# Designs tried in a protein design run: peptides against a protein of PDB entry 5EG6. Part 58

Target 1, 151 residues: chain A of PDB entry 5EG6
Amino acid sequence: RLRSQTVSTRYLHVEGGNFHASSQQWGAFYIHLLDDDESEGEEFTVRDGYIHYGQTVKLVCSVTGMALPRLIIRKVDKQTALLDADDPVSQLHKCAFYLKDTERMYLCLSQERIIQFQATPCPKEQNKEMINDGASWTIISTDKAEYTFYE

## One batch from the design tools (peptide; made by RFdiffusion4, then SolubleMPNN)

Design b1_p19_3_s1 (from b1_p19_3, 7 letters changed)
Fold by OpenDDE base, seed 1:
Structure b1_p19_3_s1 (fold): chain B 151 residues (1-151), chain A 19 residues (1-19)
Amino acid sequence: as target 1 above (151 residues)
Amino acid sequence: SKVVVLSESYEQVSSLYSK
């Protein structure tokens, strides 16, 4: 039995060749660390190491191999993405996925759809961008997910 | 690492490792 099956809890999932957000199924993804100068493409070199905020990552579906564009994983504080945080990414901590080489576009949940949301600059804080709740994500290892989400 | 990406937040801290 899958736990946390509520309308408010959704999981990134691949179905029918598309990314979507499911309230009943979760997808397993590889999170790959890339070099900052790695170009966009289906072929990329994966780096070893602990992932830090501000680094470039690829999310690849473990089943289909489908991948999102290059993302910069950013730390989230309340409803803001931190642009200069560089500490190690913490599992189960809120994070945001900035679509690299865009104008403040973030991976965002909207109902069952995955969309891009344009963050708003913080007028008083240049190191922050305002995001909505749908652009805040949590990452958990699959082994922990199985332990947590199945009963 | 294999991960699940979800909208809900939890209060637990551990590092992610890329291989």
Scores: peptide ipSAE 0.281, ipTM 0.771, DockQ to the pose 0.146
Fold by OpenDDE base, seed 4:
Structure b1_p19_3_s1 (fold): chain B 151 residues (1-151), chain A 19 residues (1-19)
Amino acid sequence: as target 1 above (151 residues)
Amino acid sequence: SKVVVLSESYEQVSSLYSK
């Protein structure tokens, strides 16, 4: 069972063959580190090591095997995604998931839906892109499982 | 590989390691 700050807190989940946001259920996902030159596909080579911001990852549902496209995990500073951060990913920090090879599209939750949100460039800060709160995620380390919880 | 949960807000302390 997970605890959250409010019953309105949503989690990434897979249901009915779709990714969605749920305040009652949370999914457990494998986070696979990939090489930067890894191509998109159902088959991929997983790299060992600590995950750093700026690296390419695949998120795969541990229950269903459903996967998101290749993502670049980026550090979040306030309401901006950092484009040049490369330190190890910390669960204390919020992160954003850039959809690789898109025009600033980020994984985002909107109500119960998972969508792509287009970040806005920061004119005065070339190393940052503006994201909304729905595109800012917190990663929780856990065992392979899917749970329903009540707060 | 490491198993993670993605939420809007939650804080725990651990490094992510891919296997």
Scores: peptide ipSAE 0.427, ipTM 0.766, DockQ to the pose 0.141
Fold by OpenDDE base, seed 5:
Structure b1_p19_3_s1 (fold): chain B 151 residues (1-151), chain A 19 residues (1-19)
Amino acid sequence: as target 1 above (151 residues)
Amino acid sequence: SKVVVLSESYEQVSSLYSK
């Protein structure tokens, strides 16, 4: 038995009051920078400035207003999330979203569902955690998304 | 800023059998 696979692109989307992954639709999200000591809640204070790896962010759906819990955006190196990277976030570069104050839980795509995936510590590299492919994301502007999705 | 978050995955397209 020989199985043929192809690469598909899925997008974070909100539908029916829930976050999901879609190959047909994409959501436009506001990405808000928060203070490191900002508490969890629907109300939060937004900081100005360029977003760096290691900082706390909120993703808010521009249509529904639904938001994910506080996330720490982390740089991805191969199949690992870097815990100590602090350079500016680059568009089109792979990143991971750590759910703040959890035991290594990351935002992850599983088929059409958005789940939490627990990363595994790297025994030989304390500054890295092992993630799966579904936990590696790419961030692009809405202009880029419209161009790639509709043309 | 408004952004789009996306990921890549693999899906099965076809299956071939050998007898």
Scores: peptide ipSAE 0.222, ipTM 0.594, DockQ to the pose 0.017
Fold by OpenDDE base, seed 2:
Structure b1_p19_3_s1 (fold): chain B 151 residues (1-151), chain A 19 residues (1-19)
Amino acid sequence: as target 1 above (151 residues)
Amino acid sequence: SKVVVLSESYEQVSSLYSK
C-alpha cells in the first residue's frame, strides 16, 4: 500500500544573530530590488517596480535588519535554475537565489543551517543550472514580521 | 519592496511511502 506523508516545512529565519532554517519559526524579509550595477554594502539604493527573474535583490530581516549578500533571483524548473528567465516573479512559484559574483553558488538550506550550494552546469542546456532541493525556495507574502508555530 | 517568507518548495514537503 502507498501512503503519503507531509514533511515538516522549513523557513528562512534569523535567530541569535544568524540566518538559519526553522520548522517552528519563520522570518519576514524585505526583498529589495537593486540596480544591476549596485555594489555590495550595508547601504544600498532600492529601485521601484515589480521584481523580475534575473534581477538583483537584497533580502533584509524585518526584525533584526540583518541582510544577505546581493542575490540574483532565478526561476526554477524542477531541479534546474533558469538563467535567462525574465518574467515577473510570482508568489508560490519556485525560485532560486544565486549569490551574485560567485561561481554558481546558491542560497541553500541544509538541515537547520543556511549554506551556499554550488550548482552544476547543464551540459545540454546552456541556459540552465542543476540545483539542490534545498536551493529551491517558495516566496510567500506576509504582513507579519515573525511567526512561531504553536501546538 | 515586498515583505516575504521564504520556505521550502511545496514539492519538497510531500513524500510517498509504500508499506
Scores: peptide ipSAE 0.350, ipTM 0.708, DockQ to the pose 0.023

Design b1_p19_3_s2 (from b1_p19_3, 7 letters changed)
Fold by OpenDDE base, seed 3:
Structure b1_p19_3_s2 (fold): chain B 151 residues (1-151), chain A 19 residues (1-19)
Amino acid sequence: as target 1 above (151 residues)
Amino acid sequence: SEVVVLSESYEEVSSLYSK
């Protein structure tokens, strides 16, 4: 059985053919590293290697095969997304998913919905932009998630 | 890697690897 969850915790999930955020169920997603010049599409070439912040990734639901558009995974510092961080992505560290080729649009949680939220630029810090709390996510491998979430 | 994406954050554990 699933362990008790905090009120503020929701999980990216696919249900009824749509992405949403569930407080009770978590979805498993393959995170695929793409080349920076990879075009948008259902077919893409996956790269091997450690995923770094700033790189382009695809999130694909392991159950339904549904995928989000190409994302750039960015490091989060407090309420800001870092635009120039390039170190390896750390599991359980806060991250943001920038929708590639958009005007600062990020994958965002709003209640049970997954929406796009437009980040606000930081005038005094060009390497940062302001995101809301819903645009901050945490990633954990499913093998670790199973241990963490199940009793 | 196969991952779970959740809204809350925890301490750093390890890096993600794409295969």
Scores: peptide ipSAE 0.348, ipTM 0.798, DockQ to the pose 0.140
Fold by OpenDDE base, seed 2:
Structure b1_p19_3_s2 (fold): chain B 151 residues (1-151), chain A 19 residues (1-19)
Amino acid sequence: as target 1 above (151 residues)
Amino acid sequence: SEVVVLSESYEEVSSLYSK
């Protein structure tokens, strides 16, 4: 049964030099496509083209310039992240952000904090990982136009 | 590059249901 308490939508935001989750404020982030072999660092080369699931991306706050580590954007099906999806990213789909080169760690909301959550392998489906509710994100366009990535 | 807003999603989220 659905909970009776009101649930407020939280957004990724940067405040006081830190990433956090806010129901009152939202951050606008550049989502940069990187090469699969791009190394971690403050400086990186942005690739041209539409972002597809399975590709490496960088999220950078448009106001502060604060950035998260390299992420692999993955498609979400209910409570699972898909490891082999490669279609173009869409606002109509949920997504998860795997922290590259980690043991199944995903970007996750926990109250007002942004944490890493370790996904659990799906024993019967090798192409899926079970994620936390807080690790499922929706991408929203800031200009409210039809969602399409552009270079 | 596109500028995006990232929000939590509620569709088919188990945390919205009572235990």
Scores: peptide ipSAE 0.515, ipTM 0.812, DockQ to the pose 0.035; fails the geometry check
Fold by OpenDDE base, seed 5:
Structure b1_p19_3_s2 (fold): chain B 151 residues (1-151), chain A 19 residues (1-19)
Amino acid sequence: as target 1 above (151 residues)
Amino acid sequence: SEVVVLSESYEEVSSLYSK
């Protein structure tokens, strides 16, 4: 399992009122499923259910309560984000977080900063967008509910 | 809702459930 710090792995963290990347500390975040038509705001209605690719989520720091804007969680295939995947979030599969209602902006790790990275369209594959390595994330549950999806 | 950790390059991924 996870340790409080690692040598080379960086984690999403909140410090000094800002999101940043840290190899010394990691943040624990609530991941809330939202309706597709949920508006942006500090207050929102949380849905019950397994999270699927293509759905809207909110990440909220469990310590500070600081939240990121609404995100669409997307499946990653090699160096691309899939726009039409809708299966449950899979074990051992990386994901990307599209900032909802933006021009292909994705949550991205760059050194110790959390930035927005603009994905490039794939001309020959309309259902894919090219992302960089910093925009590919792995999600780890601090409380493992051993559900595995084979869809 | 589940509490999760986000990392840049970790091999273990969990199934997520919202409450």
Scores: peptide ipSAE 0.409, ipTM 0.768, DockQ to the pose 0.152; fails the geometry check
Fold by OpenDDE base, seed 4:
Structure b1_p19_3_s2 (fold): chain B 151 residues (1-151), chain A 19 residues (1-19)
Amino acid sequence: as target 1 above (151 residues)
Amino acid sequence: SEVVVLSESYEEVSSLYSK
């Protein structure tokens, strides 16, 4: 069975043809690395390699095949998204998903809903954008998730 | 990689690999 972690923890999930945040069910997603110049579309070329912050990715539901728009995965430092970090993405470390080609829109949790939240520029730090806690996510590989959340 | 995306944070484990 799935173990309870915290009542406040929610998981990205697809149900009823929509993305939502479930407190009870977690969805499995393929995270695909794309070229920076890859256009938006149903078909895309996947790159092999370690995913780095600042790179373009696609999240595709492993069950339904539903996908989010192209995202840039960004490193999170406290309550800010780093715009210039390029080191490998670490599992379980906070990250943010910038919706590519938007005005600082990030994938955000609002209760059970998945919304877009506009980050605020950092006046004194041009390499950072201020995000709320709902825009901070953690990624775990499914094998590690299964180990952690099942008993 | 196949991943779970959650709202909570934990200690870093390893890097993600795209296939």
Scores: peptide ipSAE 0.337, ipTM 0.792, DockQ to the pose 0.134

Design b1_p19_3_s3 (from b1_p19_3, 7 letters changed)
Fold by OpenDDE base, seed 5:
Structure b1_p19_3_s3 (fold): chain B 151 residues (1-151), chain A 19 residues (1-19)
Amino acid sequence: as target 1 above (151 residues)
Amino acid sequence: SEVVVLSESYEQLSSLYSK
């Protein structure tokens, strides 16, 4: 049954030195393109160019400077993350953020917390792995215009 | 670099409304 109360959209946000999900506030994050061989750390080199699925990115809070670990941005098809998609990222399509060098861990929204969710392999489709709804994100432009991912 | 806002998916919203 449908809820009578309107549910507010939750956003990634930084508060009190921690990442969390908020329906009252949203964070504005720099999305930096990195080289595939870039090491983890607070200091990193930003690469020029359009962001494509499968590439390594850094999300950095524009207010606090707090950053997430290196992520691989992946295309989402239904309830699966695509492992081989390499077309340009579009804000009109959902995406998932794989935590680089982990065993299928994805950035996930759970209530008001930001957690890691382990995706399950697709036995019949080796180029896909199953994620939950909380691991599927929508990218929104801060100026509400169609977003082009480039430096 | 571009600045982005990240929100939950529409499918997740649908799930929340159905509860």
Scores: peptide ipSAE 0.502, ipTM 0.806, DockQ to the pose 0.030
Fold by OpenDDE base, seed 3:
Structure b1_p19_3_s3 (fold): chain B 151 residues (1-151), chain A 19 residues (1-19)
Amino acid sequence: as target 1 above (151 residues)
Amino acid sequence: SEVVVLSESYEQLSSLYSK
């Protein structure tokens, strides 16, 4: 049984050949660090190292092999995505997944669906974009997730 | 790294490492 299930908690998951948000099941994904100049495609070069905010990553389902488009992982402060944060990504800290080469589109949870949500610029703070609650995610390694989520 | 992506947040732990 999952310990952390709440009304507001959903997990990125692949089912029926599609990405969705499950309240009962969590998917395991490989997060691969890419070069900033890596092109979009099924084949990509993975680099080693600590993942930092602002870097390009690929999320690949460990079960199905399905992958999301290239993402830039960004630090989240309240309801804003930070555009210039570059410190190491911390597990369990809020983050956002910007779809690379889009107009402020972020990976977003909407009920059981995964959609793209367009962030709004912050007029007063050019280094921030306003995101909704569904665009804020938390990442945890599977070894820690198994311990945390299962009773 | 292999990770789980969830909507809720927790306290910061350790950094993620790509392999």
Scores: peptide ipSAE 0.298, ipTM 0.770, DockQ to the pose 0.134
Fold by OpenDDE base, seed 4:
Structure b1_p19_3_s3 (fold): chain B 151 residues (1-151), chain A 19 residues (1-19)
Amino acid sequence: as target 1 above (151 residues)
Amino acid sequence: SEVVVLSESYEQLSSLYSK
């Protein structure tokens, strides 16, 4: 059975043709690794291999096929996104999704809405950008999610 | 990989692999 819903935890979900943050339902997404020079479009070439921070990814809803724009997945350290981290992405570790080719815009949770939030440069640390809690996400494989959220 | 994206944080597990 499905575990009880939480107010504090929200899940990226596609409903009514839009991305939103649900407290009740979690969506499954394919995370595709792209080349750094891959252009934005409906069609893209997927690379295989371990996903590393700093790499370009596409999140595609497994049910609807709806996709977010190209994202750069970045490592999170406390309240900052790291710009130069390049180690393999660890599941369940906090990460941020930078919208590629924007001015520090990150995928952000605002109540039930998914918005873009502009990070602030760190004045004393050039390799970091300050994000809010809403821009900090956790990703988990669906097999592990099923184990965690079902009883 | 097929993943769930959530707002909460948990202990680190294995790395993600793209196919």
Scores: peptide ipSAE 0.302, ipTM 0.774, DockQ to the pose 0.134
Fold by OpenDDE base, seed 1:
Structure b1_p19_3_s3 (fold): chain B 151 residues (1-151), chain A 19 residues (1-19)
Amino acid sequence: as target 1 above (151 residues)
Amino acid sequence: SEVVVLSESYEQLSSLYSK
């Protein structure tokens, strides 16, 4: 049984060839670090190392191989994405996934759908962008997820 | 790393590694 199965807790999941947000099932994804100059495509070179905020990553479904576009993982502070944070990404800390080479588009949860949400610039803070709650995500290792979510 | 991406936030902190 999923312990945190609630309406307010949703998991990125692949079903029927589409990404969606499930309250009952979670998908397992590999998070791959890419070079900053890596081009978009199904084939890419994965780098080894600890992932840092500001770096380019790929999320690939471990079962289907389906992948999201290149993302820049950004640190989240309250309802803002930090543009210049570069410390190591921490599991279970809020993060945002900026769709690379877009105008402030972020991976966003809207009910059961995965959409793009355009962040608003912070007029007085150039290093921040305002995101909504649906664009704030948490990452956890699958082993920890199994321990945490099953009872 | 193989991960789960979820909307809920938790308080534990540990580094993610790509390999």
Scores: peptide ipSAE 0.293, ipTM 0.772, DockQ to the pose 0.146

Design b1_p19_3_s4 (from b1_p19_3, 6 letters changed)
Fold by OpenDDE base, seed 3:
Structure b1_p19_3_s4 (fold): chain B 151 residues (1-151), chain A 19 residues (1-19)
Amino acid sequence: as target 1 above (151 residues)
Amino acid sequence: SQVVVLSESYEVVSSLYSK
């Protein structure tokens, strides 16, 4: 369902030196494209280009400099994360952030907390794994003041 | 690199670009 009015929602935010979910505030984050072989660390080399699903990214708070571990951005189809999608990331699509080198752990909203949620394998569809609603994100530009939502 | 906001809501915009 498409909504033409602004709807209250939660955003990724940094407060008190940690990541949390807020309905009152939103964080502005740099999304850096990394090489697939880039190691974990505070220092990293940023690639230039359009970000594609399946690629490794770093999210860094523009205000505090707080960063999340390396993430693989994945396309979301309904309640599943697609493991083999590689088209350019579009802000019109839901996405999920797989924590790289984990056992199906995804960045997830839970109440006001940011947690890791373990996705469930799809037995019949090896290219998909099931995530919860809190692990499905929408990426928007910081220049937007009001938002149109699709549910 | 692009600066983004992450929400649990769905919005239609454009592609992301890293600089």
Scores: peptide ipSAE 0.421, ipTM 0.765, DockQ to the pose 0.136; fails the geometry check
Fold by OpenDDE base, seed 1:
Structure b1_p19_3_s4 (fold): chain B 151 residues (1-151), chain A 19 residues (1-19)
Amino acid sequence: as target 1 above (151 residues)
Amino acid sequence: SQVVVLSESYEVVSSLYSK
């Protein structure tokens, strides 16, 4: 007889004042679109419009208000982050979150921890950076019927 | 703003065992 067991999915979550990965609980986060020239800080101006790859976003926990640093959301192709993709963000595609103003640091899931992972440049493809699986995310709305993100 | 959930690779991974 054939038996099957599904591996649990981990989600970004806030607990005890820290971001972590949980297979049992998920966090609900506001995704705010920012101007490209928006400075880092607790206060920021939110833009209206559809979110596109390459744009700057702010993720804020809807419960605790805790926020990650400014991120650039990038499209993922296989195990590479695309640096020049600019189409609208889709729930059907994997994405990566580049920590703005860092040297190729990406938001990464490692076991139950949220860490920064340094992407490796693609020598022959300047518009791509190599990331690991933990740095590849899927964004879903609290309503799965939504496929495009906007403010 | 939209509220989203972030997950790791959102695909079902299963282990199969035949007995």
Scores: peptide ipSAE 0.434, ipTM 0.767, DockQ to the pose 0.033
Fold by OpenDDE base, seed 5:
Structure b1_p19_3_s4 (fold): chain B 151 residues (1-151), chain A 19 residues (1-19)
Amino acid sequence: as target 1 above (151 residues)
Amino acid sequence: SQVVVLSESYEVVSSLYSK
């Protein structure tokens, strides 16, 4: 298990039947790869393979079974989400989670709440959307016993 | 599928695999 290395670090967590951000606790989530045409629902078919940016994923709490809606995982470059990146997801890179079939809504951390944040289009760069800091996430694998966090 | 932890913006290293 990982412990919070700093008080200021917040993690996605499920408590009381809701997703929230916690600096005291962290959730362990299954990340499931889905087909692009998979429909929304509690039951879904999981694909095998390395997850790439641009693909559809499901995040499911390993304890409660509570799941977020279908997400498209996107690569982050500075303060923008890349719409056309398709390389394998790397933990070295920040990522964003676009809520599938929404108008540029992204999974966002705001204080202790998990909200949807609407990205702003980049007029001169159609392959990018502007996101805020709260919509930029880092994925940590629990398969490894020890991690070092960099702020 | 791989089990992951999500945190606010940090830099970490590894690839993700779905099972």
Scores: peptide ipSAE 0.417, ipTM 0.767, DockQ to the pose 0.153
Fold by OpenDDE base, seed 4:
Structure b1_p19_3_s4 (fold): chain B 151 residues (1-151), chain A 19 residues (1-19)
Amino acid sequence: as target 1 above (151 residues)
Amino acid sequence: SQVVVLSESYEVVSSLYSK
């Protein structure tokens, strides 16, 4: 027999005017590319093009229109976020969302809550910050979101 | 802009069990 299991089945979701983590529902979000000098606000100018690591993005719920603060999408290497990666974002690769203009705060899952997790500097590698598993995300398609996992 | 779904990073482990 064949068995398959996953670490977590939680998704970013908006309900009741709040962002939360749900194992039952998933949200669909617009990912908008912004200029690096774009200011925080409800209105923003969207830039066209392929999204690269290190760029500023806005995540907006497609249903409610609720948005997270400006984020910098960063590449993840093992348990670290890379600060200098700039290649195109891959859906097959883990990513992290740094809250722009914060002290190493990253978007993170904690039980059913969405929180900010403060990354720890890597003393031997200045281009990396240590994150936990909850701060590591996967961008998936709608098809992948419909997959069933067995524990 | 593209629409994406964000999930906690997951690793699928598959194993074969022989009786």
Scores: peptide ipSAE 0.449, ipTM 0.773, DockQ to the pose 0.023

Design b1_p19_4_s1 (from b1_p19_4, 7 letters changed)
Fold by OpenDDE base, seed 4:
Structure b1_p19_4_s1 (fold): chain B 151 residues (1-151), chain A 19 residues (1-19)
Amino acid sequence: as target 1 above (151 residues)
Amino acid sequence: MEIVVLSESYEVVSSLYSK
């Protein structure tokens, strides 16, 4: 017999008043674009437009209304988060969520838990920070998700 | 926009064993 262990895809989800990573249930989140100077708070002003890497966003659970702190969505190149990328966010590309105003803290998957992971500066590349695989995410629109998972 | 945020997935393959 072939023994294998599959680390299946986990989905950001809200349950029991907490964010967690579910292997069975996916949460739908509104991603809101904020101004760079928007302060942290329960109330915020949403900006219209295509979301670009480097911009400040709020993730709000569509069911519970629970939100994560302000995040900067960053482009991922292999094992690094790019600090200066500013092109439009691609659903086909990996991204990282930097917790704004922290010391290189990123939203990270650890088993079923959502934690903060501190990225390490790249010694030879000032525009990059080293992240682990748990801090690399993919985002897809709910319509695409529904098609993919319920086909 | 509504999105789903998902992790990467991978498979770890171990050695064969007999029951």
Scores: peptide ipSAE 0.327, ipTM 0.718, DockQ to the pose 0.018
Fold by OpenDDE base, seed 1:
Structure b1_p19_4_s1 (fold): chain B 151 residues (1-151), chain A 19 residues (1-19)
Amino acid sequence: as target 1 above (151 residues)
Amino acid sequence: MEIVVLSESYEVVSSLYSK
């Protein structure tokens, strides 16, 4: 049983060949670090190392192998994504997933759907983009998730 | 690293590692 199951808490999940957000089930994903110049495709080279904000990553479902497009993981501060943060990604800290090579499109939760949300530039802060709450995510390792969510 | 991606935020700091 999931201990922290609530209406307001949803988990990225793959069902029926689609990504969605479930309040009852969580999906396990591998987060792969890619080279900045890695092209989009089903085949890609994974780099070893600690993942930093601003780096290109791939999220791959551990069960189905389904993957999202290349993402840039960005640090979140309140309602903004930081464009120039480059420190190591922290688990359980808010982050945003920018869809690489798009015009400010971010992975976003809308109800139970996963959509793309276009961030708005911050007029006075060039290193920030305004996102909504649905575009803010939290990452936790599966071992910690199992410890936390199962009872 | 195998992860869970969730909408709720927590206040714990730990590094992610790719391999």
Scores: peptide ipSAE 0.341, ipTM 0.804, DockQ to the pose 0.142
Fold by OpenDDE base, seed 5:
Structure b1_p19_4_s1 (fold): chain B 151 residues (1-151), chain A 19 residues (1-19)
Amino acid sequence: as target 1 above (151 residues)
Amino acid sequence: MEIVVLSESYEVVSSLYSK
């Protein structure tokens, strides 16, 4: 016999000083826009403005202050990350988080763990690279999240 | 701004076998 189970949505969360994917708790994160030439570190300069695909961002936990390394937020088309998209980031649209200055490493969900997944180049499309489903994310503002998840 | 990051939903298929 076959049992089919739809996996519930998991949320990026910080617990015990580590990033993980929780099915019960969601973390609130500040998304900071950085200059393209901003160096890695705990201290950084934040830019004002609307965030576009292809730009460098920092995700900082609003509770613990723990941050991920610098990321480039990229648009997702089917199972590929677009390398040249530069339109404004849309909430509820699929996106990917490229770890800046790596060889195609993306933020990825593996069960309850947050790992790095190496994307594969698209031989016929140089402006795309292939990612798995775990590397595809959706972002939503906390006010909308609170409305959705709390009465 | 402040955001929540959500994973993509997917289906897991498991087989159960009993003799």
Scores: peptide ipSAE 0.337, ipTM 0.723, DockQ to the pose 0.017
Fold by OpenDDE base, seed 3:
Structure b1_p19_4_s1 (fold): chain B 151 residues (1-151), chain A 19 residues (1-19)
Amino acid sequence: as target 1 above (151 residues)
Amino acid sequence: MEIVVLSESYEVVSSLYSK
């Protein structure tokens, strides 16, 4: 039984060949660091190192092998994605997944569905984009998740 | 590394490392 389930908590998951958001099951994903100039494709070169905000990553389902498009992981401050943050990504800290080479599109939770949500520019703060609550995620390693989520 | 992605927010614990 998952300990951390709440009404508002959902987990990125792959089911039936599709990405979705489950309130009962969590998916395990490999997060791969890519070069900034890495092209989109099924094959990609993974680099070692601490992942920093602003870097390009690939999320690959450990069970199905399904992958999302290239993402830029960005730091979240309240309801804004920070465009210039470059410190190491921290587990359990809020983050957003910008779909690379899109017009401010972010990976977003909408009920049980995973959609793309277009962020709104912050007129007064050019280094920020306004995202909705569904576009804010938290990451935890599977070893920690297994300990945390299971009784 | 292998991760879980969830909508819930928690206190910062540690950094992510790619391999």
Scores: peptide ipSAE 0.281, ipTM 0.740, DockQ to the pose 0.131

